Peptides against a protein of PDB entry 2YKT. Designs and how they scored, part 29

Target 1, 231 residues: chain A of PDB entry 2YKT
Amino acid sequence: SRSEEMHRLTENVYKTIMEQFNPSLRNFIAMGKNYEKALAGVTYAAKGYFDALVKMGELASESQGSKELGDVLFQMAEVHRQIQNQLEEMLKSFHNELLTQLEQKVELDSRYLSAALKKYQTEQRSKGDALDKCQAELKKLRKKSQGSKNPQKYSDKELQYIDAISNKQGELENYVSDGYKTALTEERRRFCFLVEKQCAVAKNSAAYHSKGKELLAQKLPLWQQACADPS

## One batch from the design tools (peptide; aimed at target 1 R188 F193)

Design b2_p11_6_s4 (made by RFdiffusion4, then SolubleMPNN; from b2_p11_6, 5 letters changed)
Fold by OpenDDE base, seed 2:
Structure b2_p11_6_s4 (fold): chain B 231 residues (1-231), chain A 11 residues (1-11)
Amino acid sequence: as target 1 above (231 residues)
Amino acid sequence: SSAEEKALALV
């Protein structure tokens, strides 16, 4: 029936969230933690590289003919330190605003969705069983009427069961239809939350990239000219 | 470091 098809669709939405979306989201969080760790590793490795660049700047500053190049090398190291600080801030945001919040949400959501599906199934079954009971009673009444010498005795009661069946069918169809809309809304809400959290990460990433671009755009022309100018 | 302080002053 139409109600049975809509019921199957509703259950499939909840199953898709629980069996596909939530496991995929847990994997996404795990991959995010790996990515964060790798970027933290880049920051650490960069520190060693630019500390070594500072040492080269110290040697230039101690030289007779390359003293000004010492200042250039120090500026290069400092600009990179500022870029790395912005990366660390972005990573903290990535952890706190995306990963932690998604992890908390996905853990709570498994229990919530299971309870929501169970509630829907229980009420859907209750309405279905009540409809089936009325249909069965109407069938029994009609069988009694056909075997009776006075069929008119059962006419009013037949009409009452027909009306009750119509009402219960309508209630079941409405309940299942609303259940399907609710399930689709629950699915959409989860994707929207992911998109919104990724938008926050994208804003923080843009700030990191902008800061790096600004600092390098300001200093790179000066550094490129430093070797052309005699000391 | 003294070098980091100098770098900060130059940026």
Scores: peptide ipSAE 0.010, ipTM 0.388, DockQ to the pose 0.011
OpenDDE base, seeds 1, 3, 4, 5: peptide ipSAE 0.005, 0.006, 0.000, 0.000; ipTM 0.384, 0.399, 0.380, 0.385

Design b2_p11_7 (made by RFdiffusion4)
Pose (drawn by RFdiffusion4):
Structure b2_p11_7 (pose): chain A 225 residues (1-144, 151-231), chain P 11 residues (1-11)
Amino acid sequence: SRSEEMHRLTENVYKTIMEQFNPSLRNFIAMGKNYEKALAGVTYAAKGYFDALVKMGELASESQGSKELGDVLFQMAEVHRQIQNQLEEMLKSFHNELLTQLEQKVELDSRYLSAALKKYQTEQRSKGDALDKCQAELKKLRKKPQKYSDKELQYIDAISNKQGELENYVSDGYKTALTEERRRFCFLVEKQCAVAKNSAAYHSKGKELLAQKLPLWQQACADPS
Amino acid sequence: SAFQEELLEAF
């Protein structure tokens, strides 16, 4: 009987994956694409900014008394080129390694999940029907205490076997369904972890490039007196 | 795959 409770829980897990997880994953993929489109806009505009800044650096390079300021502005643009490309690296860890792989899995999953739930429902019903029939045949023999005919005993053995088979099937089906759910959340967490490692390399690169150059930049217009 | 296995063990 707890078996029937477990049977409904299992159907519910497959339904939760097909109707809640995969759709939310589809939405996550869409937000990720928008995010990348937006990140492309920033990388482009950062280019215009830094070229405008190099133009100022060229002007200071051609003047009397401000040449070193020209060098400072060149270095600022250069630091940003090095930071940006550590960012473009985190960006591709986003496209090829996250969005593409998520889209590939979710595409095949619709058919896979519809087929797995269906196969499970058919197998569980077929085992339940065979058990009910064996039990009905036994009830017929028994109707027309510590005694059992040869045939009654054979039915008792068969019912015991089929009941054990049905309960194991429902028990294993539930474990499998929870594992399908966990594998999908695990893959999502892994893809995020990978993008996160590249965000750590990007931020670490920025800290050190700036920690190196920033004091010299702050000195460029200090009072020499 | 090993990282996914570690997450699965954690559950």

Design b2_p11_7_s1 (made by RFdiffusion4, then SolubleMPNN; from b2_p11_7, 7 letters changed)
Fold by OpenDDE base, seed 3:
Order: C-alpha cells, then structure tokens, then sequence
Structure b2_p11_7_s1 (fold): chain B 231 residues (1-231), chain A 11 residues (1-11)
C-alpha cells in the first residue's frame, strides 16, 4: 500500500543517517584533524626557514656593499610572520567553529535518532494494529450476517465499522506522511549545519589569502628592484 | 521547508 511504502521510505531515511551519514561525518572530522595537523607542521617548518633567512639578513647588514639588502631580507621574514599569524587564526576557526562543533553533534545524534525512530515505529504500529482490528471485526460481522435469518439486524454496525476503517486509514496515512517529512527535514538540517560551519571557515580562510596577497603585492616590487639599485 | 515540500510533491 501507499502507507506501507512511505513507512519503508521513512525508516530508510533514518537508517541512512545513522549508518551512512554519521559514519561519513566522523571520517570527515578525522580527515579535518589530519589536515589541521599538517598545516601546523607547515607553520613550524616555515618558521625554521625564515629564521634562517633572518640570519642571512644579519650578515648582509654587517657587509659594506650589501647593507640595504639586509633590510629587504628582514622585510621578507616579517611579511612571512604576518601571513603565518593569519594562518594560525584560520586554523583556530577551523578547529573551534567546524571540527569541535561537528564532533559534539555527531556524538549525540545516534541516541537522538534511535529514540526518534523508535517513537515513530511504535506509534505507526499502534495505528496499524487498530486499523487491522477494525478490518477483522468487519469481516467477522459480515460472515455472521450471511449466516443470519435477519441480516438487516447488522446493517447499522457494518456502517459504523466502515466509517471507523476509513477514518483510521486516513489517520495512518497522514501520520506516515508527516513522519516522512520529519525524517527528510532531519536529514536536511544536518547537511545545512555542515554547510553553515564550512561557510564560517571559508570566511576566515578568505581573510588569510587576502592578507597574503595584500602584503606581497605591496612589498614584492620593492624587493625585485633592490638589486637593480645599488647603494 | 519549501524545498522539502517540493520533494514530497515530486514523489
């Protein structure tokens, strides 16, 4: 029946969230943590490289013919420091606004969805059983009427069962339909939450990239000219 | 909500 098919679809939505979406989200969080760790590693390695660049700048500053190039090398290291500070802010946002919040949600979600599904199944079964009972009673009444010398005695009661079956069928269909809408809404809510958190991270990432572009665009022409303009 | 309603109507 239509109600039975929609019931199966509803259960499948909950099953897909619990068995596919949530495990995939846990994996996404794990991959995010790995990515964060790698970027932190890049920051650390870059510090060593640019500290060594500062040392080269010190040597230039001590020379007689390359003093001004010392300032250029120091500026290069300083611009790097500012870019790395923006990266660190982006990583904090990535951790606190995306990974931590997703981890908290996915941890609680299994219990929530199990309870929601169980509640739906219990009420759906209750309504289905009540409908089946009325249908069975109508069948018994009709069988009794066929064997009776006075079938008209049962006509009013037959009409009452027909009306009851119609009402219970409508209630079951409406309940299952609402259940399916609720399940789809729950699924969409989870994807929307992911998208919204990813948008927050994207804004901070854009700030990091913009700062790098701005600083390098300002200084790079000066650095490129430094060797062409000897003191 | 509107999106969900459209999905339900398409079934």
Amino acid sequence: as target 1 above (231 residues)
Amino acid sequence: DEFIQQLLESL
Scores: peptide ipSAE 0.021, ipTM 0.607, DockQ to the pose 0.111
OpenDDE base, seeds 1, 2, 4, 5: peptide ipSAE 0.017, 0.017, 0.019, 0.016; ipTM 0.589, 0.597, 0.597, 0.584

Design b2_p11_7_s2 (made by RFdiffusion4, then SolubleMPNN; from b2_p11_7, 6 letters changed)
Fold by OpenDDE base, seed 4:
Structure b2_p11_7_s2 (fold): chain B 231 residues (1-231), chain A 11 residues (1-11)
Amino acid sequence: as target 1 above (231 residues)
Amino acid sequence: SESIQKLLESF
């Protein structure tokens, strides 16, 4: 029946979220944590490199003929520090606005979805069983009527069962239809949540990239000229 | 809307 098919579709949506989406989201979070750790590693390694660059700048500043190049090397390290601060802010956002929030949601979602599906199944079954009972009773009544010397005795009760079946069928169809819409909404809001959190990360990432580009664009021409200028 | 935002955050 139409209601049975829609019921199957509804259950499949819940099952897809629980068995496909949520495990995939857990994997996404794990990959995100790995990516965060790698970026933190890059940050630490970069600090060591630019600290060593500062040491080269100190040596230049102590030299007789390369003092001005010391200032250039210090500026390079300072620009790196500023870029690194922006990266740290981006990483903080990545952790707090994406990973932590997704992790909190996915951990709670299994129980929520199980309860939601169970509630739907229980009510759907209850309505279905009530419909089946009325249909069975009508069938029994019709058998009695066919074997009776006075079939008209059962006519009013037959009409009552027909009306009850019609009402219960309509109620079941409406319930299952609403259940399907609810299930699709549950699925959609999870994808929308992921997209929205990813957008927040993208905005912070854009700020990091823009700051780095601006700082380097401003200073690089000056640094490139440093060796051409006489001491 | 604020309602949509709250819904998304209630995932």
Scores: peptide ipSAE 0.067, ipTM 0.722, DockQ to the pose 0.130
OpenDDE base, seeds 1, 2, 3, 5: peptide ipSAE 0.063, 0.060, 0.056, 0.079; ipTM 0.752, 0.783, 0.662, 0.793; seeds 2, 5 fail the geometry check

Design b2_p11_7_s3 (made by RFdiffusion4, then SolubleMPNN; from b2_p11_7, 7 letters changed)
Fold by OpenDDE base, seed 2:
Structure b2_p11_7_s3 (fold): chain B 231 residues (1-231), chain A 11 residues (1-11)
Amino acid sequence: as target 1 above (231 residues)
Amino acid sequence: DEFIEKLLASA
């Protein structure tokens, strides 16, 4: 029946969220944590590299003929520091605005969805059972009427059951339809949440890349000329 | 940076 099909669709949405979306989201979070850690590793490694560059700059500054190159090397290290600060901000955003919030949501979601599905199933079954019962009673009444010498005795009751069945059928269909819409809304809400959190991270990532581009564009021409302009 | 250190120390 239409209601049975819609019911199956509704249950499938909940099952898809619980069995496909949420596990995939957990994996996404795990991969995000790995990515975050790798970027932290880059940060740490870069610090060592540019600290060593600073040391080279110090040596240049102490030299008689390469003092100005010391300033260049220091500037390179400073630009890195500024870029690194933006990277750290990006990582903080990645951690706080995406990973933590997704983790909190997915942890609570299993219980929520299970309860929501159970509630839907319980009410759907209740309405279905009530309909079935009414149909069964009508069938029994019709059998009695057919065997009776006075069928008119049961006419009013038959009409009542017919009306009740119609109403219960409509109610069941509406309930299941609304249930399906609700389930789809729940699914969409979860994807929207993910998108929104990714947007927040993307904004911060853009700031990191922009800062790097700006600083390097400003300084790179100067650095490229440094060896050609001995002092 | 303390934040970076925490990330590196995380499992």
Scores: peptide ipSAE 0.181, ipTM 0.821, DockQ to the pose 0.023
OpenDDE base, seeds 1, 3, 4, 5: peptide ipSAE 0.164, 0.171, 0.178, 0.173; ipTM 0.811, 0.818, 0.819, 0.817

Design b2_p11_7_s4 (made by RFdiffusion4, then SolubleMPNN; from b2_p11_7, 6 letters changed)
Fold by OpenDDE base, seed 4:
Structure b2_p11_7_s4 (fold): chain B 231 residues (1-231), chain A 11 residues (1-11)
Amino acid sequence: as target 1 above (231 residues)
Amino acid sequence: DEFIEKLLKSF
């Protein structure tokens, strides 16, 4: 029946979220944490590299013929520091506004969805069983009427069952239909949340890239000329 | 749990 098909579809939506989406989201979070750790590792490694560059700048500053190159090397290190600060801000957003929030929701979602599905199933079954009972009683009544010498005695009761069946069928169909819409909405919300959080991350990432580009574009011409000017 | 429901509806 139409109601049975829609019921199956509704259950499948909940099952898809629980068995496919949520596990995949947990994996996504795990991969995100790995990515965050790697970026933090880059920051640490870069610090060592530019600290070593500063040391080279110190040596240049101590020389008689290369003092100005010391300042250039220090500026390079300072620009790096500013770029890294921007990266750290991006990473904070990545952690706090994406990973943490997704993790909090996904950990709670299994219990919520199980309860929601169970509630739906219980009510759906209750309505279905009530319908089946009325149908069975009507069938029994009709058999009794066919074997009776006075079938007209059962006509009013037959009409009552027919009306009850019609009403219960309508209620079941409406309930299942609403259940399906609700399930689809639950699924869509989860995807939308992921998209929105990714947009926030993308915005912060863009800021990091922009800042780095601006700083380097400003200073690079100066640095490139440093060796052309003899001391 | 009302809290859980609110949290999940905040998606």
Scores: peptide ipSAE 0.032, ipTM 0.692, DockQ to the pose 0.077
OpenDDE base, seeds 1, 2, 3, 5: peptide ipSAE 0.011, 0.014, 0.014, 0.008; ipTM 0.538, 0.528, 0.570, 0.522; seed 5 fails the geometry check

Design b2_p11_8 (made by RFdiffusion4; failed a check: the pose's geometry)
Pose (drawn by RFdiffusion4):
Structure b2_p11_8 (pose): chain A 225 residues (1-144, 151-231), chain P 11 residues (1-11)
Amino acid sequence: SRSEEMHRLTENVYKTIMEQFNPSLRNFIAMGKNYEKALAGVTYAAKGYFDALVKMGELASESQGSKELGDVLFQMAEVHRQIQNQLEEMLKSFHNELLTQLEQKVELDSRYLSAALKKYQTEQRSKGDALDKCQAELKKLRKKPQKYSDKELQYIDAISNKQGELENYVSDGYKTALTEERRRFCFLVEKQCAVAKNSAAYHSKGKELLAQKLPLWQQACADPS
Amino acid sequence: LEDELKTILSE
């Protein structure tokens, strides 16, 4: 009887994956694409900014008394080119390694989940029907206490076997369904962890490039007196 | 945590 409770829980897990998880995943993919489109806009504009900054650096390079300021502005643009390309690296860890792989899995999952739930429902119903029928045949023999005919005993053995088979099938079906859910959340967490490692390398690169160059830049217009 | 996730994916 707790078997029937478990049977409904299992159907509910498959329904939750097909109607809640995969649609939310579709939405997450869409946000990720918008995010990348926006990140491309920033990388492009950062280019215009830094070229405008190099132009100022060229002017200071050609003047009397401000040449070193020209060098400082060149170095600022250079630091940004090195930071940016550590960012473009985190960006492709986003496209090829997260968005593409998510889209690939979610595409095949619709058919896979519809087929798995259906196969489970058919197998569970077929085992339940066979058990009910065996029990009805036994009830017929028994109707027309510590005594059992040969045939009654054979039915009792068969009912025991089929009941054990049905309960194991529902028990394993529930474990499998919870595992399908966990595998989908695990893959999402893994893809995010990978993008995160590249965000750590990007931010670490920025800290060190700036920790190296920033004091010299702050000195360039200090009072020499 | 990564080892636990890999274990779940390998099941």

Design b2_p11_8_s1 (made by RFdiffusion4, then SolubleMPNN; from b2_p11_8, 5 letters changed; failed a check: the pose's geometry)
Amino acid sequence: SMAELQRILSE

Design b2_p11_8_s2 (made by RFdiffusion4, then SolubleMPNN; from b2_p11_8, 6 letters changed; failed a check: the pose's geometry)
Amino acid sequence: KMEEIQRILSE

Design b2_p11_8_s3 (made by RFdiffusion4, then SolubleMPNN; from b2_p11_8, 5 letters changed; failed a check: the pose's geometry)
Amino acid sequence: SMAELKEILAE

Design b2_p11_8_s4 (made by RFdiffusion4, then SolubleMPNN; from b2_p11_8, 6 letters changed; failed a check: the pose's geometry)
Amino acid sequence: TMEELQRILNE

## One batch from the design tools (peptide; aimed at target 1 D109 R111 R188 F193)

Design b2_p12_3 (made by RFdiffusion4)
Pose (drawn by RFdiffusion4):
Structure b2_p12_3 (pose): chain A 225 residues (1-144, 151-231), chain P 12 residues (1-12)
Amino acid sequence: SRSEEMHRLTENVYKTIMEQFNPSLRNFIAMGKNYEKALAGVTYAAKGYFDALVKMGELASESQGSKELGDVLFQMAEVHRQIQNQLEEMLKSFHNELLTQLEQKVELDSRYLSAALKKYQTEQRSKGDALDKCQAELKKLRKKPQKYSDKELQYIDAISNKQGELENYVSDGYKTALTEERRRFCFLVEKQCAVAKNSAAYHSKGKELLAQKLPLWQQACADPS
Amino acid sequence: IFVPPNPWPELP
């Protein structure tokens, strides 16, 4: 009887994956694409900014008394080119390694999940029907205490076997369904961890490039007196 | 009933 409770829980897990997880995953992929489209806009504009800044650096390079300021502005643009390309690296860890792999999985999953739930429902129903029939045949013999005919005993053995088979099938079906759910959350967490490692390399690169150059830049217009 | 292979990886 708890078996029937477990049977409904299992159907509910497959329904939750197909109707909640995968649609939310479709939405997450869409937000990720928008995010990348926006990140491309920033990388582009950062280019215009830094070229405008190099132009100022060229002007200071051609003047009397401000040439070193020209060098400082060149170095600022250079630091940003180095930071940006550590960012473009985190960006492709986003496209090829996250958005593409998620889209590939979710595409195949619709058919896989519809087929797995259906196969489970058919197998569980077929085992239940065969058990009910064996039990009905036995009830017929028994109707027309510690005594059992040869045939009654054979039915008792068969009912015991089929009941054990049905309960194991429902028990294993539930474990499998929870595992299908966990595998989909695990893959999402893994793809996010990979993008996160590249965000750590990007931010670490920025900290050290600036920790190196920033004091010299702050000194360029200090009072020499 | 045919069930395609599972596209998702197993747990580590």

Design b2_p12_3_s1 (made by RFdiffusion4, then SolubleMPNN; from b2_p12_3 with F2E E10D)
Fold by OpenDDE base, seed 2:
Structure b2_p12_3_s1 (fold): chain B 231 residues (1-231), chain A 12 residues (1-12)
Amino acid sequence: as target 1 above (231 residues)
Amino acid sequence: IEVPPNPWPDLP
């Protein structure tokens, strides 16, 4: 029946969220943590590299013929420090605004979805059973009427059951239809949240990249000319 | 059946 098919579709949406979306989201979070760790590793390694660059700058500053190049090397290290600071801020945002929030939600979602689905199933079954019962009673009444010498005695009751069946059928169909819409909304809510949080991450990432580009664009021409301009 | 609060926000 239409209601049965719609019911099946509704349950399938919940199952898809529980069995596909949530596990995939957990994996996404795990991959995000790996990405974060790798970037943190880059930051740490970069610090060592540019600290060593500063040391080279110190040596240049102590030289007789390369003093000005010391300043260039210091500037290079400083620009990198600023870029790395932006990266660290981005990573904090990535962790706090995306990963942590997703993790909190996905951990709670199993309980929520199980309860929501169970509630829907219980109510759907209740309405279905009530309909079936009414149909069964009508059938019994009709059998009694056919065997009766006075079938008109049952006519009013028959009409009442017919009306009740019609109403219960309509209620069941509406309930299941609403249930399906609700389930689809639940699915969409999850994806929308992911998109919104990913947008926040993207903004922070863009800021990091922009800042780095700007700083390097400003200084790189100067650095490129430094060797050609003896002091 | 008691359903806990939805962990996900409403659609915008």
Scores: peptide ipSAE 0.541, ipTM 0.947, DockQ to the pose 0.911
OpenDDE base, seeds 1, 3, 4, 5: peptide ipSAE 0.533, 0.532, 0.537, 0.534; ipTM 0.946, 0.946, 0.947, 0.946

Design b2_p12_3_s2 (made by RFdiffusion4, then SolubleMPNN; from b2_p12_3 with F2E)
Fold by OpenDDE base, seed 2:
Structure b2_p12_3_s2 (fold): chain B 231 residues (1-231), chain A 12 residues (1-12)
Amino acid sequence: as target 1 above (231 residues)
Amino acid sequence: IEVPPNPWPELP
């Protein structure tokens, strides 16, 4: 029946969220944690590299013929420090605004979805059973009427059952239809949240990249000319 | 059946 098919569709949406989306989201979070760890590793390694660059700048500053190049090397290290600071801020945002929030939600979602699905199933079954019962009673009544010498005695009651069946059928169909819409909305809410949080991450990432580009664009021409300009 | 609060925000 239409209601049965819609019911199956509804259950399948919930199952897809529980069995496909949530596990995939957990994996996504795990991959995100790996990504942030790698970037943190880059930041740490970069610190060592640019600290060493500062040391080279110090040596240049102590030289007789390369003093000005010391300043250039210091500037290079400083610009990189600023870029790395932006990266760290991006990573904090990535962790706190995306990963942590997703982790909290996905952890709670199993209990929520199980309860929501169970509630839907219970009510759907209850309505279905009530309909079946009413149909069965009508069938019994019709059998009695056919065997009776006075079938008119049962006519009013038959009409009442027919009306009740029609109403219960309609209620069941509406309930299942609403259930399906609700389930689809649940699925969409999850994807929408992911998209919105990824937008926030993208903004932070853009800020990091923009700042780095701007700083380097400003200084790089100066650094490129440094060797040609004797002190 | 008691359903806990939805962990996901409503659609905009």
Scores: peptide ipSAE 0.545, ipTM 0.948, DockQ to the pose 0.910
OpenDDE base, seeds 1, 3, 4, 5: peptide ipSAE 0.538, 0.538, 0.542, 0.540; ipTM 0.946, 0.946, 0.947, 0.947

Design b2_p12_3_s3 (made by RFdiffusion4, then SolubleMPNN; from b2_p12_3 with F2E E10P)
Fold by OpenDDE base, seed 2:
Structure b2_p12_3_s3 (fold): chain B 231 residues (1-231), chain A 12 residues (1-12)
Amino acid sequence: as target 1 above (231 residues)
Amino acid sequence: IEVPPNPWPPLP
């Protein structure tokens, strides 16, 4: 029946969220943590490299013929420090605004979805059973009427059951339809949240990249010319 | 059946 098919569709949506979306989201979070860790590793390694660059700058500053190049090397290290600060901010946002929030939600979602689905199933079954009962009673009534010498005695009751069946059928169909819409909305809410949080991360990432580009664009020409301009 | 609060925010 139409209601049965829509019921199956509804259950399948919940099943997809529970068995596909949530596990995939957990994996996404895990991959995000790996990505974060890798970037943190880059950050640490970069610090050592640019600290060493500063040391080279110190040596240049102590030299008689390369003093100005010391300043250049210091500037290079400083620009990197600024870029690194932006990266750290991005990572903080990535962790706090995306990973943590997703993790919190996905951990709670199993209980929620289980309860929501169970509630839907229980009510759907209840309505279905009530319909079946009315149909069965109508069938019994019709059998009695056919065997009766006075079938008119049952006519009003028959009409009442027919009406009740029609109403219950309609209620069931509406309930299942609403259930399906609700289930689809549940799925969409999850994806929408992911998109929104990813947008926040993207904004922070853009800021990092922009700042780095700007700083390097400003200084790189100066650094490139430094060797040609002895002082 | 008691359903806990939805952990996901409503659609915008």
Scores: peptide ipSAE 0.557, ipTM 0.950, DockQ to the pose 0.913
OpenDDE base, seeds 1, 3, 4, 5: peptide ipSAE 0.551, 0.549, 0.555, 0.552; ipTM 0.949, 0.949, 0.950, 0.949

Design b2_p12_4 (made by RFdiffusion4)
Pose (drawn by RFdiffusion4):
Structure b2_p12_4 (pose): chain A 225 residues (1-144, 151-231), chain P 12 residues (1-12)
Amino acid sequence: SRSEEMHRLTENVYKTIMEQFNPSLRNFIAMGKNYEKALAGVTYAAKGYFDALVKMGELASESQGSKELGDVLFQMAEVHRQIQNQLEEMLKSFHNELLTQLEQKVELDSRYLSAALKKYQTEQRSKGDALDKCQAELKKLRKKPQKYSDKELQYIDAISNKQGELENYVSDGYKTALTEERRRFCFLVEKQCAVAKNSAAYHSKGKELLAQKLPLWQQACADPS
Amino acid sequence: DEDLELPNYPEE
């Protein structure tokens, strides 16, 4: 009887994956694409900014008394080129290693989940029907206490076997369904961890490039007196 | 069933 409770829980897990998880994953993929489209806009504009800044650096390079300021502005643009390309690296860890792999999985999963739930429902129903029929045949013999005919005993053995087979099937079906759910959350967490490692390399690169150059830049217009 | 031969998510 707890078996029937477990049977409904299992159907509910497959329904939750097909109607809640995968649609939310479709939405997550869409937000990720918008995010990358936006990140491309920033990388582009950062280019215009830094070229405008190099133009100022060229002007200071041609003047009397401000050449070193020209060098400072060149270095600022250069630091940004090095930071940006550590960012473009985190960016492709986003496209090829997260968005593409999620889209590939979710595409095949619709058919896979519809087929797995269906196969489970058919197998569980077929085992339940065979058990009910064996039990009806036995009830017929028994109707027309510590005594059992040869045939009654054979039915009792068969009912015991089929009941054990049905309960194991429902028990294993539930474990499998929870595992399908955990695998999909694990893959999402793994793809995010990978993008996160590249975000750490990007931010670490920025901290050290600036920790190196920033004091010299702050000194360029200090009072020499 | 050919639909159950499709690639699945990786194991833990």

Design b2_p12_4_s1 (made by RFdiffusion4, then SolubleMPNN; from b2_p12_4, 4 letters changed)
Fold by OpenDDE base, seed 4:
Structure b2_p12_4_s1 (fold): chain B 231 residues (1-231), chain A 12 residues (1-12)
Amino acid sequence: as target 1 above (231 residues)
Amino acid sequence: DEDLQLPRWPEL
């Protein structure tokens, strides 16, 4: 029936969220944590590299013939420090605004979805069983009427069952329809949240890249001239 | 059901 098909569709939405979306989201979070760890590793390695560059700058500053190149090397390290600060801000956002929030939501979602599905199933079955009962009683009544010497005795009761069946059928269809819309909305809410949080991360990432580009573009011409203009 | 009152995803 129409209601049965829509019921199956509704259950399939909940199953898809529970069995496909949530496990995939947990994997996404895990991959995000791995990515964060790798970026932290890059940060640490970069710190060591530019600290070593500072040491080279110190040696230049102590020289008689290359003192000005010491300042250039220090500027290079300072620009790196500023870029690194932007990266750290991006990473904090990545962790706090995306990963943590997704983890908090997905952790409890299995319990919520199980309860929501169970509530829907219980109420759907209750309405379905009530409909089936009325249909069965009507069938019994019609059988009695066919075997009776006075079928008119059952006419009013037959009309009552017909009306009850019509009402219960409508209620069931409406309930299942609303259930399906609710389930689809639950699915869409999850994807929309993911998209919105990813947009926030993208914005912060763009700020990091923009700052790096700006700082390097400003200083690079000066650094390129340093050896040509001895002092 | 207490589980129905758990934190939910934001409304659209």
Scores: peptide ipSAE 0.390, ipTM 0.926, DockQ to the pose 0.947
OpenDDE base, seeds 1, 2, 3, 5: peptide ipSAE 0.382, 0.390, 0.380, 0.381; ipTM 0.924, 0.926, 0.923, 0.924; seed 3 fails the geometry check

